# Peptides against a protein of PDB entry 7SFY, part 23

Target 1, 41 residues: chain A of PDB entry 7SFY
Amino acid sequence: ELFNLESRVEIEKSLTQMEDVLKALQMKLWEAESKLSFATC

## One batch from the design tools (peptide; made by RFdiffusion4, then SolubleMPNN)

Design b2_p13_5_s1
Fold by OpenDDE base, seed 5:
Structure b2_p13_5_s1 (fold): chain B 41 residues (1-41), chain C 41 residues (1-41), chain A 13 residues (1-13)
Amino acid sequence: as target 1 above (41 residues)
Amino acid sequence: as target 1 above (41 residues)
Amino acid sequence: LEELLEKIRKLKS
């Protein structure tokens, strides 16, 4: 394995992509919780 | 779509899994950079 | 990224 500029760019791209997914999941969780309502009798 | 405890747990599990992947990528990046050496003439 | 991870930890807590 040889580290070079291309390898660094590839890893950083992956990190950015994962960050976007995490943000999306956080937003979905917040939205779901904000819509939560309790059953009533 | 109905939000409930199972849905919350599922999302939180996904978030944790993504966090683990991100940490692994960060460590790999650091390790790769720490091993980086420059070509010499 | 570190800030995002911290946000995730707070959400998990």
Scores: peptide ipSAE 0.081, ipTM 0.513, DockQ to the pose 0.415
Fold by OpenDDE base, seed 1:
Structure b2_p13_5_s1 (fold): chain B 41 residues (1-41), chain C 41 residues (1-41), chain A 13 residues (1-13)
Amino acid sequence: as target 1 above (41 residues)
Amino acid sequence: as target 1 above (41 residues)
Amino acid sequence: LEELLEKIRKLKS
């Protein structure tokens, strides 16, 4: 497809959303690991 | 859900995939912008 | 999220 302003804007929006989701998942991973319990002797 | 090793592995896989896509999109954006042509007088 | 992923998939290809 021919690159135009609309295409650029769409790509940038998608990138931003993905970055936000990435950060959210990283936080969830941290939180989940923080809740991990271990067997105890 | 109870956090376990399977959950952690799944999350980490998803994160890795998202990071890969993010990089790909960033590259595409750069390439697309590099191909942008301008009106000329 | 699924909609976003689908859009991203289209952009990637």
Scores: peptide ipSAE 0.091, ipTM 0.518, DockQ to the pose 0.060
Fold by OpenDDE base, seed 4:
Structure b2_p13_5_s1 (fold): chain B 41 residues (1-41), chain C 41 residues (1-41), chain A 13 residues (1-13)
Amino acid sequence: as target 1 above (41 residues)
Amino acid sequence: as target 1 above (41 residues)
Amino acid sequence: LEELLEKIRKLKS
């Protein structure tokens, strides 16, 4: 198993990518909940 | 585009799954950085 | 990132 500087940087890049996806999903969730509230009010 | 309760629940499940992956990656990052520190000290 | 994870946990609860 790699545990050098290159490996650390690669993991950090993966974490950043995952964070980007999470932000997108959170925006979709907000959008869905906003529409749901609008539809039920 | 779906914006009902079922859709919201599905998005929340996806967010949970992503969180699980992020936690695993963070642990791997900690492990890698710990080993790097040990190797360089 | 930690703050983001905390927000996710709150959404999950």
Scores: peptide ipSAE 0.084, ipTM 0.524, DockQ to the pose 0.382
Fold by OpenDDE base, seed 3:
Structure b2_p13_5_s1 (fold): chain B 41 residues (1-41), chain C 41 residues (1-41), chain A 13 residues (1-13)
Amino acid sequence: as target 1 above (41 residues)
Amino acid sequence: as target 1 above (41 residues)
Amino acid sequence: LEELLEKIRKLKS
């Protein structure tokens, strides 16, 4: 593997995208959990 | 979408996996950059 | 997402 500026940019782009996905998933989870209700008598 | 325990577990698994991948990529980037040398005279 | 994950997998390897 040869590291160059293009490789760095590509990796950083991917990292940023993953972070965005992570945030989205975390928000979805939070929203889902916040809406979760348990059976009541 | 119906949120249940299974859904929560699945989402958390995915989040954990993505975090691990992020860490790995960050380490790879750091390693690559640390090894990067510039042309010298 | 799938495409992103595939790209990430390639980068990780």
Scores: peptide ipSAE 0.091, ipTM 0.518, DockQ to the pose 0.060

Design b2_p13_5_s2
Fold by OpenDDE base, seed 1:
Structure b2_p13_5_s2 (fold): chain B 41 residues (1-41), chain C 41 residues (1-41), chain A 13 residues (1-13)
Amino acid sequence: as target 1 above (41 residues)
Amino acid sequence: as target 1 above (41 residues)
Amino acid sequence: LEELLEKIRELKS
């Protein structure tokens, strides 16, 4: 496909959204691990 | 849901995949922009 | 999210 401004804008939007989701998942992972309980002797 | 090792592994897999896609998209953006041609006088 | 993922797949390919 011919690259144009519309294509660039769309790609950049997708990148931004993905980065946001990535950050959210990283936070969720941290929170989940914080809730992890361990067996206790 | 109860957090367990399976959940953590799954989340980490997803994160890794997203990071890979993110990098791929960034590369595509760079390549696309490198191919951008301009009007010439 | 699913829509975003689909768009990302399309852009990736």
Scores: peptide ipSAE 0.087, ipTM 0.521, DockQ to the pose 0.060
Fold by OpenDDE base, seed 4:
Structure b2_p13_5_s2 (fold): chain B 41 residues (1-41), chain C 41 residues (1-41), chain A 13 residues (1-13)
Amino acid sequence: as target 1 above (41 residues)
Amino acid sequence: as target 1 above (41 residues)
Amino acid sequence: LEELLEKIRELKS
Protein backbone atom coordinates (compact mmCIF):
# COMPACT_ATOMS: atom_id res chain seq x y z
CA GLU B 1 0.00 0.00 0.00
CA LEU B 2 1.04 3.55 -0.74
CA PHE B 3 0.50 6.19 1.90
CA ASN B 4 1.21 9.80 1.04
CA LEU B 5 -0.42 13.16 1.62
CA GLU B 6 -3.07 12.48 -1.01
CA SER B 7 -3.97 9.14 0.56
CA ARG B 8 -4.26 10.71 4.00
CA VAL B 9 -6.49 13.48 2.69
CA GLU B 10 -8.71 10.95 0.93
CA ILE B 11 -9.07 8.82 4.07
CA GLU B 12 -9.87 11.86 6.20
CA LYS B 13 -12.43 12.99 3.65
CA SER B 14 -14.10 9.58 3.74
CA LEU B 15 -14.12 9.57 7.54
CA THR B 16 -15.72 13.01 7.58
CA GLN B 17 -18.40 11.86 5.15
CA MET B 18 -19.15 8.82 7.29
CA GLU B 19 -19.42 10.99 10.39
CA ASP B 20 -21.82 13.29 8.57
CA VAL B 21 -24.01 10.34 7.63
CA LEU B 22 -23.85 9.00 11.19
CA LYS B 23 -24.96 12.33 12.61
CA ALA B 24 -27.79 12.59 10.09
CA LEU B 25 -29.02 9.09 10.93
CA GLN B 26 -28.76 9.76 14.66
CA MET B 27 -30.86 12.89 14.21
CA LYS B 28 -33.46 10.96 12.23
CA LEU B 29 -33.54 8.31 14.94
CA TRP B 30 -33.99 11.00 17.57
CA GLU B 31 -36.82 12.56 15.58
CA ALA B 32 -38.54 9.22 15.09
CA GLU B 33 -38.24 8.29 18.75
CA SER B 34 -39.45 11.74 19.77
CA LYS B 35 -42.51 11.33 17.57
CA LEU B 36 -43.11 7.89 19.01
CA SER B 37 -42.96 9.30 22.53
CA PHE B 38 -45.33 12.06 21.53
CA ALA B 39 -47.75 9.63 19.90
CA THR B 40 -47.78 7.23 22.84
CA CYS B 41 -48.04 9.92 25.51
CA GLU C 1 -42.50 5.62 6.57
CA LEU C 2 -43.24 3.05 9.23
CA PHE C 3 -41.48 3.26 12.56
CA ASN C 4 -41.88 0.45 15.05
CA LEU C 5 -39.65 -1.49 17.41
CA GLU C 6 -38.20 -3.54 14.56
CA SER C 7 -37.36 -0.40 12.59
CA ARG C 8 -35.68 1.18 15.61
CA VAL C 9 -33.61 -1.94 16.24
CA GLU C 10 -32.54 -2.07 12.59
CA ILE C 11 -31.51 1.60 12.60
CA GLU C 12 -29.56 1.18 15.84
CA LYS C 13 -27.86 -1.91 14.44
CA SER C 14 -26.84 -0.01 11.31
CA LEU C 15 -25.56 2.92 13.37
CA THR C 16 -23.48 0.55 15.48
CA GLN C 17 -22.01 -1.05 12.36
CA MET C 18 -21.14 2.37 10.95
CA GLU C 19 -19.42 3.33 14.19
CA ASP C 20 -17.45 0.09 14.09
CA VAL C 21 -16.28 0.84 10.55
CA LEU C 22 -15.42 4.41 11.52
CA LYS C 23 -13.32 3.23 14.44
CA ALA C 24 -11.56 0.66 12.27
CA LEU C 25 -10.73 3.26 9.63
CA GLN C 26 -9.53 5.71 12.27
CA MET C 27 -7.23 3.05 13.66
CA LYS C 28 -5.86 2.29 10.21
CA LEU C 29 -5.27 5.99 9.65
CA TRP C 30 -3.45 6.21 12.97
CA GLU C 31 -1.31 3.20 12.07
CA ALA C 32 -0.47 4.62 8.66
CA GLU C 33 0.45 8.02 10.07
CA SER C 34 2.49 6.38 12.81
CA LYS C 35 4.42 4.40 10.21
CA LEU C 36 4.94 7.53 8.17
CA SER C 37 6.37 9.30 11.20
CA PHE C 38 8.62 6.33 11.88
CA ALA C 39 9.78 6.16 8.29
CA THR C 40 10.53 9.87 8.05
CA CYS C 41 12.27 10.09 11.42
CA LEU A 1 -19.13 -3.55 4.13
CA GLU A 2 -21.09 -3.50 0.89
CA GLU A 3 -24.27 -4.54 2.70
CA LEU A 4 -23.64 -1.86 5.30
CA LEU A 5 -23.18 0.79 2.62
CA GLU A 6 -26.40 -0.27 0.95
CA LYS A 7 -28.26 -0.06 4.26
CA ILE A 8 -26.76 3.37 4.85
CA ARG A 9 -27.98 4.53 1.45
CA GLU A 10 -31.46 3.20 2.19
CA LEU A 11 -31.62 4.90 5.58
CA LYS A 12 -30.16 8.14 4.24
CA SER A 13 -32.71 8.42 1.41
Scores: peptide ipSAE 0.079, ipTM 0.513, DockQ to the pose 0.058
Fold by OpenDDE base, seed 5:
Structure b2_p13_5_s2 (fold): chain B 41 residues (1-41), chain C 41 residues (1-41), chain A 13 residues (1-13)
Amino acid sequence: as target 1 above (41 residues)
Amino acid sequence: as target 1 above (41 residues)
Amino acid sequence: LEELLEKIRELKS
């Protein structure tokens, strides 16, 4: 395994991407829950 | 799209999995950086 | 799940 500046940048890029996905999923979950009605229980 | 208890549980499961991956990547990054020496710059 | 988002922010800091 070789670690250098390029490797660090790539890992941090991946972490940022995953954060974005997590935020999107959080919002999707909230939206779905907010739309849920008693009739669909 | 249908949202119910099963859907919510699955989304929360995915979020937890992604959190675990993020933590692992964070630790990997720290370990790599802590091992980095001036010679490898 | 707001706690999860906060954990991510803490990891990035």
Scores: peptide ipSAE 0.082, ipTM 0.520, DockQ to the pose 0.287; fails the geometry check
Fold by OpenDDE base, seed 2:
Structure b2_p13_5_s2 (fold): chain B 41 residues (1-41), chain C 41 residues (1-41), chain A 13 residues (1-13)
Amino acid sequence: as target 1 above (41 residues)
Amino acid sequence: as target 1 above (41 residues)
Amino acid sequence: LEELLEKIRELKS
């Protein structure tokens, strides 16, 4: 495959989007765990 | 939605997979940029 | 999210 400016920009844009999703999911996980309640007798 | 151990494990597994893909793509980007050649006169 | 994951798969391949 031929690497050029267009493909580089596209890859970098996708990487940034993935990082944003990662951060969002990590925050959701933290929130979910912080709200987790345990059954008690 | 109900958060439990199963959903937590699933989310963490997905996050790990995404991080692995991120690293792979970052390496591919680095390799592509390191192999980029420029036209000269 | 599914669309992003598909884009990632395409870029990885």
Scores: peptide ipSAE 0.085, ipTM 0.516, DockQ to the pose 0.060

Design b2_p13_5_s3
Fold by OpenDDE base, seed 5:
Structure b2_p13_5_s3 (fold): chain B 41 residues (1-41), chain C 41 residues (1-41), chain A 13 residues (1-13)
Amino acid sequence: as target 1 above (41 residues)
Amino acid sequence: as target 1 above (41 residues)
Amino acid sequence: LDELLEKIRELKS
């Protein structure tokens, strides 16, 4: 497999997109945990 | 959709897996760039 | 997301 400028740009773009998804999921996790209620008597 | 301990564990597992992929891709990018050669006359 | 994950898998391989 060849590596060139186009390949590098595509990889970097994908990495950035994945980082954005990770951040969004981390925020959703925090929000879900914040809203979590516990069973009570 | 309900959030409970099982859901939290699953989300955290997915996040960890994505982080591992992210690290692997970053390393591959570095390796590819390190081996990159340029056109010459 | 599915499209992104597929692209990432292709880049990883």
Scores: peptide ipSAE 0.087, ipTM 0.518, DockQ to the pose 0.062
Fold by OpenDDE base, seed 3:
Structure b2_p13_5_s3 (fold): chain B 41 residues (1-41), chain C 41 residues (1-41), chain A 13 residues (1-13)
Amino acid sequence: as target 1 above (41 residues)
Amino acid sequence: as target 1 above (41 residues)
Amino acid sequence: LDELLEKIRELKS
């Protein structure tokens, strides 16, 4: 496969977007877990 | 939205998968950049 | 997100 500036930029952009998604999901998970309460007697 | 154990497991699984993909892409980028050479006179 | 994931899969290969 050929690598050039365009490819590098595209990969880095995708990586950044993935990181943003990861952060968002982590935050959602944290929020959900923070709100989680278990049934008590 | 409702959060339960199943949802938590699913989210964590997705996060793990994304992390793995990120690592793979980062490695590919590094490898490509390492192989990159510029034309010289 | 679906498009991003697809693009990522393509880049991964």
Scores: peptide ipSAE 0.089, ipTM 0.524, DockQ to the pose 0.060
Fold by OpenDDE base, seed 4:
Structure b2_p13_5_s3 (fold): chain B 41 residues (1-41), chain C 41 residues (1-41), chain A 13 residues (1-13)
Amino acid sequence: as target 1 above (41 residues)
Amino acid sequence: as target 1 above (41 residues)
Amino acid sequence: LDELLEKIRELKS
């Protein structure tokens, strides 16, 4: 592996993607758990 | 910011940490959504 | 997500 600009940009892109996924999962988790409190019958 | 050895190591630690969080959130999401399919009454 | 995780693993290797 090289620790140059290209690799840095690649890592930063990955970090951004991970952050987006984290946000999405957190939102979905909140939604799911919120639904659990509602009556299903 | 510099993409030197120290910063690389720090980023790798962050990536690992984020991966752990992703796994945890995925499991929690699965758990929550699984519960939604069960009768609550 | 699986692809992202794979990419992460590749970056660490």
Scores: peptide ipSAE 0.089, ipTM 0.471, DockQ to the pose 0.075
Fold by OpenDDE base, seed 2:
Structure b2_p13_5_s3 (fold): chain B 41 residues (1-41), chain C 41 residues (1-41), chain A 13 residues (1-13)
Amino acid sequence: as target 1 above (41 residues)
Amino acid sequence: as target 1 above (41 residues)
Amino acid sequence: LDELLEKIRELKS
């Protein structure tokens, strides 16, 4: 397989997109924890 | 929406899984760069 | 995770 500029750019784009998803999930986790409700049962 | 232990565990599991994917992609990028071939044209 | 994100950013530089 050849690795060229296009291939590198594609991989880096994928990494960036996944980083954004991870950030979003971290934010959701923080929000969820901030609104944590304890068991009533 | 209720946030409880199960919800927290699920989110953290997802984050961990995505982290693993990111690591895999980083490794692939490293491997690709290590085997970089330059244009002949 | 923060460390991983930083490593990703370094790849883009």
Scores: peptide ipSAE 0.085, ipTM 0.526, DockQ to the pose 0.385

Design b2_p13_5_s4
Fold by OpenDDE base, seed 2:
Structure b2_p13_5_s4 (fold): chain B 41 residues (1-41), chain C 41 residues (1-41), chain A 13 residues (1-13)
Amino acid sequence: as target 1 above (41 residues)
Amino acid sequence: as target 1 above (41 residues)
Amino acid sequence: LDELLERIRELKS
């Protein structure tokens, strides 16, 4: 396994992208829960 | 778009899985950086 | 998203 600057940068970029997706999904979850309506009689 | 308990649970599971992968990748990055050797004269 | 997931799989392996 060869680790160099290019590999490090690539991994860090991927981690950042994943964090962005995670945050986006968390926002969507919050929005969905906030807009959730409850059935009433 | 129908949001219910099943959908919420599924989304939360996915988020947790992503967080686990994120942590694993962060660990790998740390390990790689820690084991990185520097060329010396 | 699919592209990102594929990249993540490659990095994980």
Scores: peptide ipSAE 0.105, ipTM 0.517, DockQ to the pose 0.060
Fold by OpenDDE base, seed 1:
Structure b2_p13_5_s4 (fold): chain B 41 residues (1-41), chain C 41 residues (1-41), chain A 13 residues (1-13)
Amino acid sequence: as target 1 above (41 residues)
Amino acid sequence: as target 1 above (41 residues)
Amino acid sequence: LDELLERIRELKS
């Protein structure tokens, strides 16, 4: 399909949202792992 | 919900997939913009 | 998140 300004803007918005989600998930992962307890005898 | 190894693995897999998609989209954007032509008189 | 993933999938295809 023909690339135009509208398409570029749309892609950039999606990329930004994805990056935000990635950061959020990375934070959640770290926080979750911080709460992880080890199996002990 | 209780965090466990299974959950961690699942999250990490998802993060990896998202990162791969992000890279792919960034590449596509660059390539698309490289083909962008300017309006001229 | 689901909506975003769907949108991303569409862009990738």
Scores: peptide ipSAE 0.108, ipTM 0.519, DockQ to the pose 0.061; fails the geometry check
Fold by OpenDDE base, seed 5:
Structure b2_p13_5_s4 (fold): chain B 41 residues (1-41), chain C 41 residues (1-41), chain A 13 residues (1-13)
Amino acid sequence: as target 1 above (41 residues)
Amino acid sequence: as target 1 above (41 residues)
Amino acid sequence: LDELLERIRELKS
């Protein structure tokens, strides 16, 4: 496999997708931990 | 900037780091949501 | 997420 322009574009797309997933997970984690903070007992 | 071997190595390192972060976030999310399941009220 | 990680692993292989 050649590390060419196509490979770069593919990797950068994957990085972008990972960033989106990270953001989503961060939001979910925040929400979950927020629910814990709302816990009354 | 050339998309060369150095660039590839750098990107792959970033991907590895992101994967590690994703795994950590998944664990934290699981733990947080598990705590919610343990909630008694 | 698992699918994305697998895709990334494939790119690294």
Scores: peptide ipSAE 0.105, ipTM 0.479, DockQ to the pose 0.074
Fold by OpenDDE base, seed 3:
Order: C-alpha cells, then structure tokens, then sequence
Structure b2_p13_5_s4 (fold): chain B 41 residues (1-41), chain C 41 residues (1-41), chain A 13 residues (1-13)
C-alpha cells in the first residue's frame, strides 16, 4: 500500500491508542489480582 | 465483574496478543520508513 | 475498543 505522511501519522496514532489500552488492561489486571482472596478455613 | 483464574488467563492471553500486534506494527512501520525516498533533483 | 481493534486489523494486513 501507499506510504506517506498521512499513513505514518495514522499508524502511529493507532499504536499509541493500543499502548494506552494495554496499560489500562495491565492496571486493571493488577488491581483485580491485588484484591484477590483465597478461600481459607 | 467476577474475577477468577479463567478471567486472569484470558486477560493475560489478550495482553500477549496485543503485544505481538504492537511489535508487528512497529516493525512494519520501521520497514516502511526505511524504504522511504524523497523527491530529488 | 471494537473500532480500534478493527483499525488495527486493517493496518496489520
């Protein structure tokens, strides 16, 4: 496909958005695991 | 939402997949930019 | 998120 400035900008924008989602999911996972409790007797 | 082992596994699986996509996109961008040529006279 | 994932798939191909 044709590569130009617009293409690069869109790719980098998508990459940034994906990184933000990744960070959010990682934080959600950390929070969930930090609240995890195991069954005890 | 309910958090259990299955939920954690699915989240981590999704995170791994996203990381792989990120790496692929970054490499594609690098390759595209490395092939970039500017108009010359 | 669905829109982002779709855009990512398009860029990946």
Amino acid sequence: as target 1 above (41 residues)
Amino acid sequence: as target 1 above (41 residues)
Amino acid sequence: LDELLERIRELKS
Scores: peptide ipSAE 0.106, ipTM 0.515, DockQ to the pose 0.059

Design b2_p13_6_s1 (from b2_p13_6, 8 letters changed)
Fold by OpenDDE base, seed 1:
Structure b2_p13_6_s1 (fold): chain B 41 residues (1-41), chain C 41 residues (1-41), chain A 13 residues (1-13)
Amino acid sequence: as target 1 above (41 residues)
Amino acid sequence: as target 1 above (41 residues)
Amino acid sequence: DLKKKLEELKQKL
């Protein structure tokens, strides 16, 4: 497919969604590790 | 669910996969933009 | 949900 403005916008939207999910996962990991640390101390 | 070592490992694997996909998308975007620049110049 | 989102994102590659 020819790269056009629509394709660019779609990729950028997908990237943003991935970054948001990545941040959410990082937060969940931190929260989970915090709970584990509290349970083991 | 109780956070356990299995949950941690699963989250870390998911994070790694997402980071890899994110990098791949960034590369594809750059390649696509490079092609567009060549077509418009 | 996270696995589903990851698969959906992979399909957009």
Scores: peptide ipSAE 0.067, ipTM 0.543, DockQ to the pose 0.061
Fold by OpenDDE base, seed 3:
Structure b2_p13_6_s1 (fold): chain B 41 residues (1-41), chain C 41 residues (1-41), chain A 13 residues (1-13)
Amino acid sequence: as target 1 above (41 residues)
Amino acid sequence: as target 1 above (41 residues)
Amino acid sequence: DLKKKLEELKQKL
């Protein structure tokens, strides 16, 4: 297929979606790390 | 700038790099979750 | 600039 304006728009949408997933994983990581507790008992 | 073969190659390289960062973040999340302990004391 | 934005995302890790 010819690399045109439509192909560029689809790739840029995919990049935006990957950025959104990356941010969601960063928030999940922060949540998991904030819940870490070291048992002293 | 003209959207050409060179522009496509650069975007696809950026997508691959974002995927690598995503995988690294997923591994860190797994590691953090595996270290979670619920104190019973 | 996709390269610059990607580097900014890496720095947040």
Scores: peptide ipSAE 0.055, ipTM 0.477, DockQ to the pose 0.076
Fold by OpenDDE base, seed 5:
Order: structure tokens, then sequence, then C-alpha cells
Structure b2_p13_6_s1 (fold): chain B 41 residues (1-41), chain C 41 residues (1-41), chain A 13 residues (1-13)
């Protein structure tokens, strides 16, 4: 595959998707940690 | 900047780093959920 | 800068 605009756009989309997954996991982690705090306090 | 081999290598390194962060976050989430299960059971 | 954004995400971890 050529290192062209199409390849860059595809990789940048993948990076954006990974960022969105990271944010979702961060929210889930925060929720789990909040529930843990609630349950252990 | 042209999307060349250097740019691709840099982006792929960033993707790998994001995957490592995702894995670390997934592990932390698993640990938090496991602790929640332990604390709420 | 993707590196900067990745570091920002890492700081939130």
Amino acid sequence: as target 1 above (41 residues)
Amino acid sequence: as target 1 above (41 residues)
Amino acid sequence: DLKKKLEELKQKL
C-alpha cells in the first residue's frame, strides 16, 4: 500500500476510534472505582 | 508535510502506544471490577 | 500533534 492521503486518513480514523475507546474505558474505570469506593466505604 | 514512510512509522508508533495504554486501562478496569465484585459479594 | 494528544491521554490514565 502507498503512503498516501487515503492511508493517512484511515490511520487517523483508527487513532480517533482508539481515543474514543480510551475515553469510554476511562469512564467505565471511573464508574467501577466510584462503585468500589461506595461499596468499600 | 508529506505522508511518507517517516510519517507512517511515527503514526504506527503512536498507535502501538495507544494500544499499550488501552491494554493497561483494560487491566485496571478488570482489577477495579474484580475488586468491586470482591467488595460487593 | 498525535504525540501530544497521546501524552494528554496518558496523563488522564
Scores: peptide ipSAE 0.058, ipTM 0.490, DockQ to the pose 0.067
Fold by OpenDDE base, seed 2:
Structure b2_p13_6_s1 (fold): chain B 41 residues (1-41), chain C 41 residues (1-41), chain A 13 residues (1-13)
Amino acid sequence: as target 1 above (41 residues)
Amino acid sequence: as target 1 above (41 residues)
Amino acid sequence: DLKKKLEELKQKL
């Protein structure tokens, strides 16, 4: 495929979506660990 | 769901997989941009 | 579904 503006924009959008999902998973992990720590105290 | 060791390990594995895909996409973007820059020089 | 989204993004590689 010839790399052009459309291809770049699509890759950047995919990267942003991945980062958003990664952040959401990190938040869920932190919440779960925080709740577990509280419950074991 | 009760958060336990299995749940934590699954989330951490998913996070690692997401990070690996993110890195791969970043590499592809960099390669594409590098090739484009070279072709336009 | 997070797993589905991950697999869909992998298909764009």
Scores: peptide ipSAE 0.066, ipTM 0.538, DockQ to the pose 0.058

Design b2_p13_6_s2 (from b2_p13_6, 7 letters changed)
Fold by OpenDDE base, seed 1:
Structure b2_p13_6_s2 (fold): chain B 41 residues (1-41), chain C 41 residues (1-41), chain A 13 residues (1-13)
Amino acid sequence: as target 1 above (41 residues)
Amino acid sequence: as target 1 above (41 residues)
Amino acid sequence: SLKKKLDELMKKL
């Protein structure tokens, strides 16, 4: 498989997009944990 | 929306899975770059 | 959804 500038840019764009989603999930986890409520009697 | 242990585990599993894919893409990029050949006359 | 985004990104691997 020939690797060229187009292929490199495509992979780097995919990496960046995954990092963005990862950060969004980490923020969601933080928000969910911070809002966790405990049932009390 | 109720956040419980199941929801937390689900989010953490998704995070881990995305991190694994991110690492795999980073390795693919490294392999592709290391194999890059230059056309010479 | 986040799952769909993840699945689409995983297909690029």
Scores: peptide ipSAE 0.066, ipTM 0.527, DockQ to the pose 0.062
Fold by OpenDDE base, seed 3:
Structure b2_p13_6_s2 (fold): chain B 41 residues (1-41), chain C 41 residues (1-41), chain A 13 residues (1-13)
Amino acid sequence: as target 1 above (41 residues)
Amino acid sequence: as target 1 above (41 residues)
Amino acid sequence: SLKKKLDELMKKL
């Protein structure tokens, strides 16, 4: 199969989606870490 | 520029690396969530 | 480049 413009555009869209998911996971991690509370009683 | 086999292989390697980073972040999130403790006193 | 952007994302992990 030839690597054409259509295949390139599809891969670049997938890369952008993965970057968005990565950023979302980083935000979720920040939220989870901010909620950490240890037993003090 | 032509989209050739070399460019395709480079992009696919980058995609695989991003998937590995996503998995690492998911594991970190799981660890952080498992450590959550709410004040009960 | 895609490589440089990926490296930047990995540094933020």
Scores: peptide ipSAE 0.058, ipTM 0.461, DockQ to the pose 0.075
Fold by OpenDDE base, seed 5:
Structure b2_p13_6_s2 (fold): chain B 41 residues (1-41), chain C 41 residues (1-41), chain A 13 residues (1-13)
Amino acid sequence: as target 1 above (41 residues)
Amino acid sequence: as target 1 above (41 residues)
Amino acid sequence: SLKKKLDELMKKL
């Protein structure tokens, strides 16, 4: 398997996409927790 | 859609899995770059 | 779907 500029660019693109998804998941977690209600007296 | 402990745990598991893949991709990129040879005179 | 996108990205590893 050969590594070249094209391979590096593709890996970097995949990394960026994963970072974006990671941020989206973190935001969804925060939103879900923020909307969580508690029983009150 | 209800958010509860199970939902939170599932999101956190997904986040952890993505972080692991992200690290693996970073390592693969580093390995590929480390093995990259250059034309020399 | 976030799950589908994650699965697609994992296949590139």
Scores: peptide ipSAE 0.069, ipTM 0.525, DockQ to the pose 0.060
Fold by OpenDDE base, seed 4:
Structure b2_p13_6_s2 (fold): chain B 41 residues (1-41), chain C 41 residues (1-41), chain A 13 residues (1-13)
Amino acid sequence: as target 1 above (41 residues)
Amino acid sequence: as target 1 above (41 residues)
Amino acid sequence: SLKKKLDELMKKL
């Protein structure tokens, strides 16, 4: 496969998408840990 | 900055690292949710 | 840069 401008754009789009998912997971983790913080008895 | 073979390798390494972090976060999320599952009273 | 942004995300882990 060719590594050209189109390939670069595709990879950078994938990176951005992964960053978005990463942030979403971090937020989910925060939510879960926050709930755990008060849910533990 | 130049987009060459070295740049591609660097981006692909970064993608791999992000995937690893993503998996780690997913595992952390699973752990947190699992603990929440039994910690809620 | 992508590297910097990635490092920032990993630091938040």
Scores: peptide ipSAE 0.063, ipTM 0.475, DockQ to the pose 0.079

Design b2_p13_6_s3 (from b2_p13_6, 6 letters changed)
Fold by OpenDDE base, seed 2:
Structure b2_p13_6_s3 (fold): chain B 41 residues (1-41), chain C 41 residues (1-41), chain A 13 residues (1-13)
Amino acid sequence: as target 1 above (41 residues)
Amino acid sequence: as target 1 above (41 residues)
Amino acid sequence: SLKEKLEELEKKL
């Protein structure tokens, strides 16, 4: 298929959405680590 | 749920997988753009 | 599809 404006916009939209999901996962990792409790004896 | 080694590893695995997909999409975008033909008159 | 891959990743959130 020919590359056109519609194709480019669609791919860029997908990239942006994936980056947003990546950021969300990174935030969840940070939150999980921040809530880590250490064993105490 | 408690954060532990298993949880951390799982999240990091997910992040890595997403980054791989991002790279694949970026490569596809580059390929599409590289194959773009220009109108000639 | 790209959409399916995104949906699979979003389910991991």
Scores: peptide ipSAE 0.061, ipTM 0.541, DockQ to the pose 0.061
Fold by OpenDDE base, seed 3:
Structure b2_p13_6_s3 (fold): chain B 41 residues (1-41), chain C 41 residues (1-41), chain A 13 residues (1-13)
Amino acid sequence: as target 1 above (41 residues)
Amino acid sequence: as target 1 above (41 residues)
Amino acid sequence: SLKEKLEELEKKL
């Protein structure tokens, strides 16, 4: 494999995209958990 | 949407999977960059 | 591919 600027840019783009998805999932989890209510006796 | 234990587990699994992929990408980038040599005068 | 893996994870959003 040849590493060049294009390859680096592509990997960094993928990393950024994954981080964005991670953040979105974390936010969704937080939102879901914040909406969770437990049964009250 | 209904949040339950199943939903939480699923989201946490996805987060873990994404973190693993992120780590793999970071390692690949590091490996690629470490192999990069610049022209020497 | 990395793109496909990412797209698969995005489906879970």
Scores: peptide ipSAE 0.062, ipTM 0.545, DockQ to the pose 0.060
Fold by OpenDDE base, seed 1:
Formats: C-alpha cells, structure tokens, sequence
Structure b2_p13_6_s3 (fold): chain B 41 residues (1-41), chain C 41 residues (1-41), chain A 13 residues (1-13)
C-alpha cells in the first residue's frame, strides 16, 4: 500500500469522526443517567 | 424515554466498540507513518 | 444508525 498525504488525511478524518461520535455517546450516557429516577415509597 | 439497565448496558457496549475502533485507527496511523519512506537522491 | 456509522468507520481500517 502506498502511504501518502492523502491517505494520512483520510485516516485522521476518520479518527476525528470517531472521536466526535464517542464524545456524543458519552454525553448521551451522562444525560440518560442524570435523568434516571428511582421509585419512591 | 425509559432509561433502564438494558439501555445503559447497550450504550456502554457501543462506547466500548467505538473506543476499540478508535484505538485500531490510531495504531494503523502509527504503522502507516512508520512505514513512510522518503525518496533518496 | 450508530451501528452503520461504526461499520462504515471500521471499513477505513
């Protein structure tokens, strides 16, 4: 495989996209947990 | 939306999968860069 | 979907 600037940029873009999704999921988890309520007697 | 243990576990599984892919991409970037060679005169 | 996004990104490996 030929590694060049184009290949590097493409990989870095994919990494950034993954990081963005990861952060979004972390935020969603936090929001979901913060909304969790327990039954009261 | 009802947040329960099942929902939490599913989100956490998705997060873990994303982290694994992110790490794999980081490793591939490192490998690609380490293989990069320059033209010699 | 989230799964599709993940699979799409995995194809970049």
Amino acid sequence: as target 1 above (41 residues)
Amino acid sequence: as target 1 above (41 residues)
Amino acid sequence: SLKEKLEELEKKL
Scores: peptide ipSAE 0.056, ipTM 0.546, DockQ to the pose 0.060
Fold by OpenDDE base, seed 5:
Structure b2_p13_6_s3 (fold): chain B 41 residues (1-41), chain C 41 residues (1-41), chain A 13 residues (1-13)
Amino acid sequence: as target 1 above (41 residues)
Amino acid sequence: as target 1 above (41 residues)
Amino acid sequence: SLKEKLEELEKKL
């Protein structure tokens, strides 16, 4: 495989997409935890 | 969907997996760039 | 592929 500008741009695009997914998952985790209720008597 | 310990652990596991993929892509990008040669006359 | 792996991770959202 030859590395060129096109392949670099594609890798950087994939990195950006994964970072967006990571942020979305982190936000969902926070939202789920914030909504967590505890058993009460 | 109910949030509980199992769902939290699953989300955290997914986050860890994505972080590992991100690191791998970053390393591949660095390796590709480090091997990049330039046109010479 | 990297695309397929990314799509699988997105499905976990």
Scores: peptide ipSAE 0.060, ipTM 0.540, DockQ to the pose 0.061

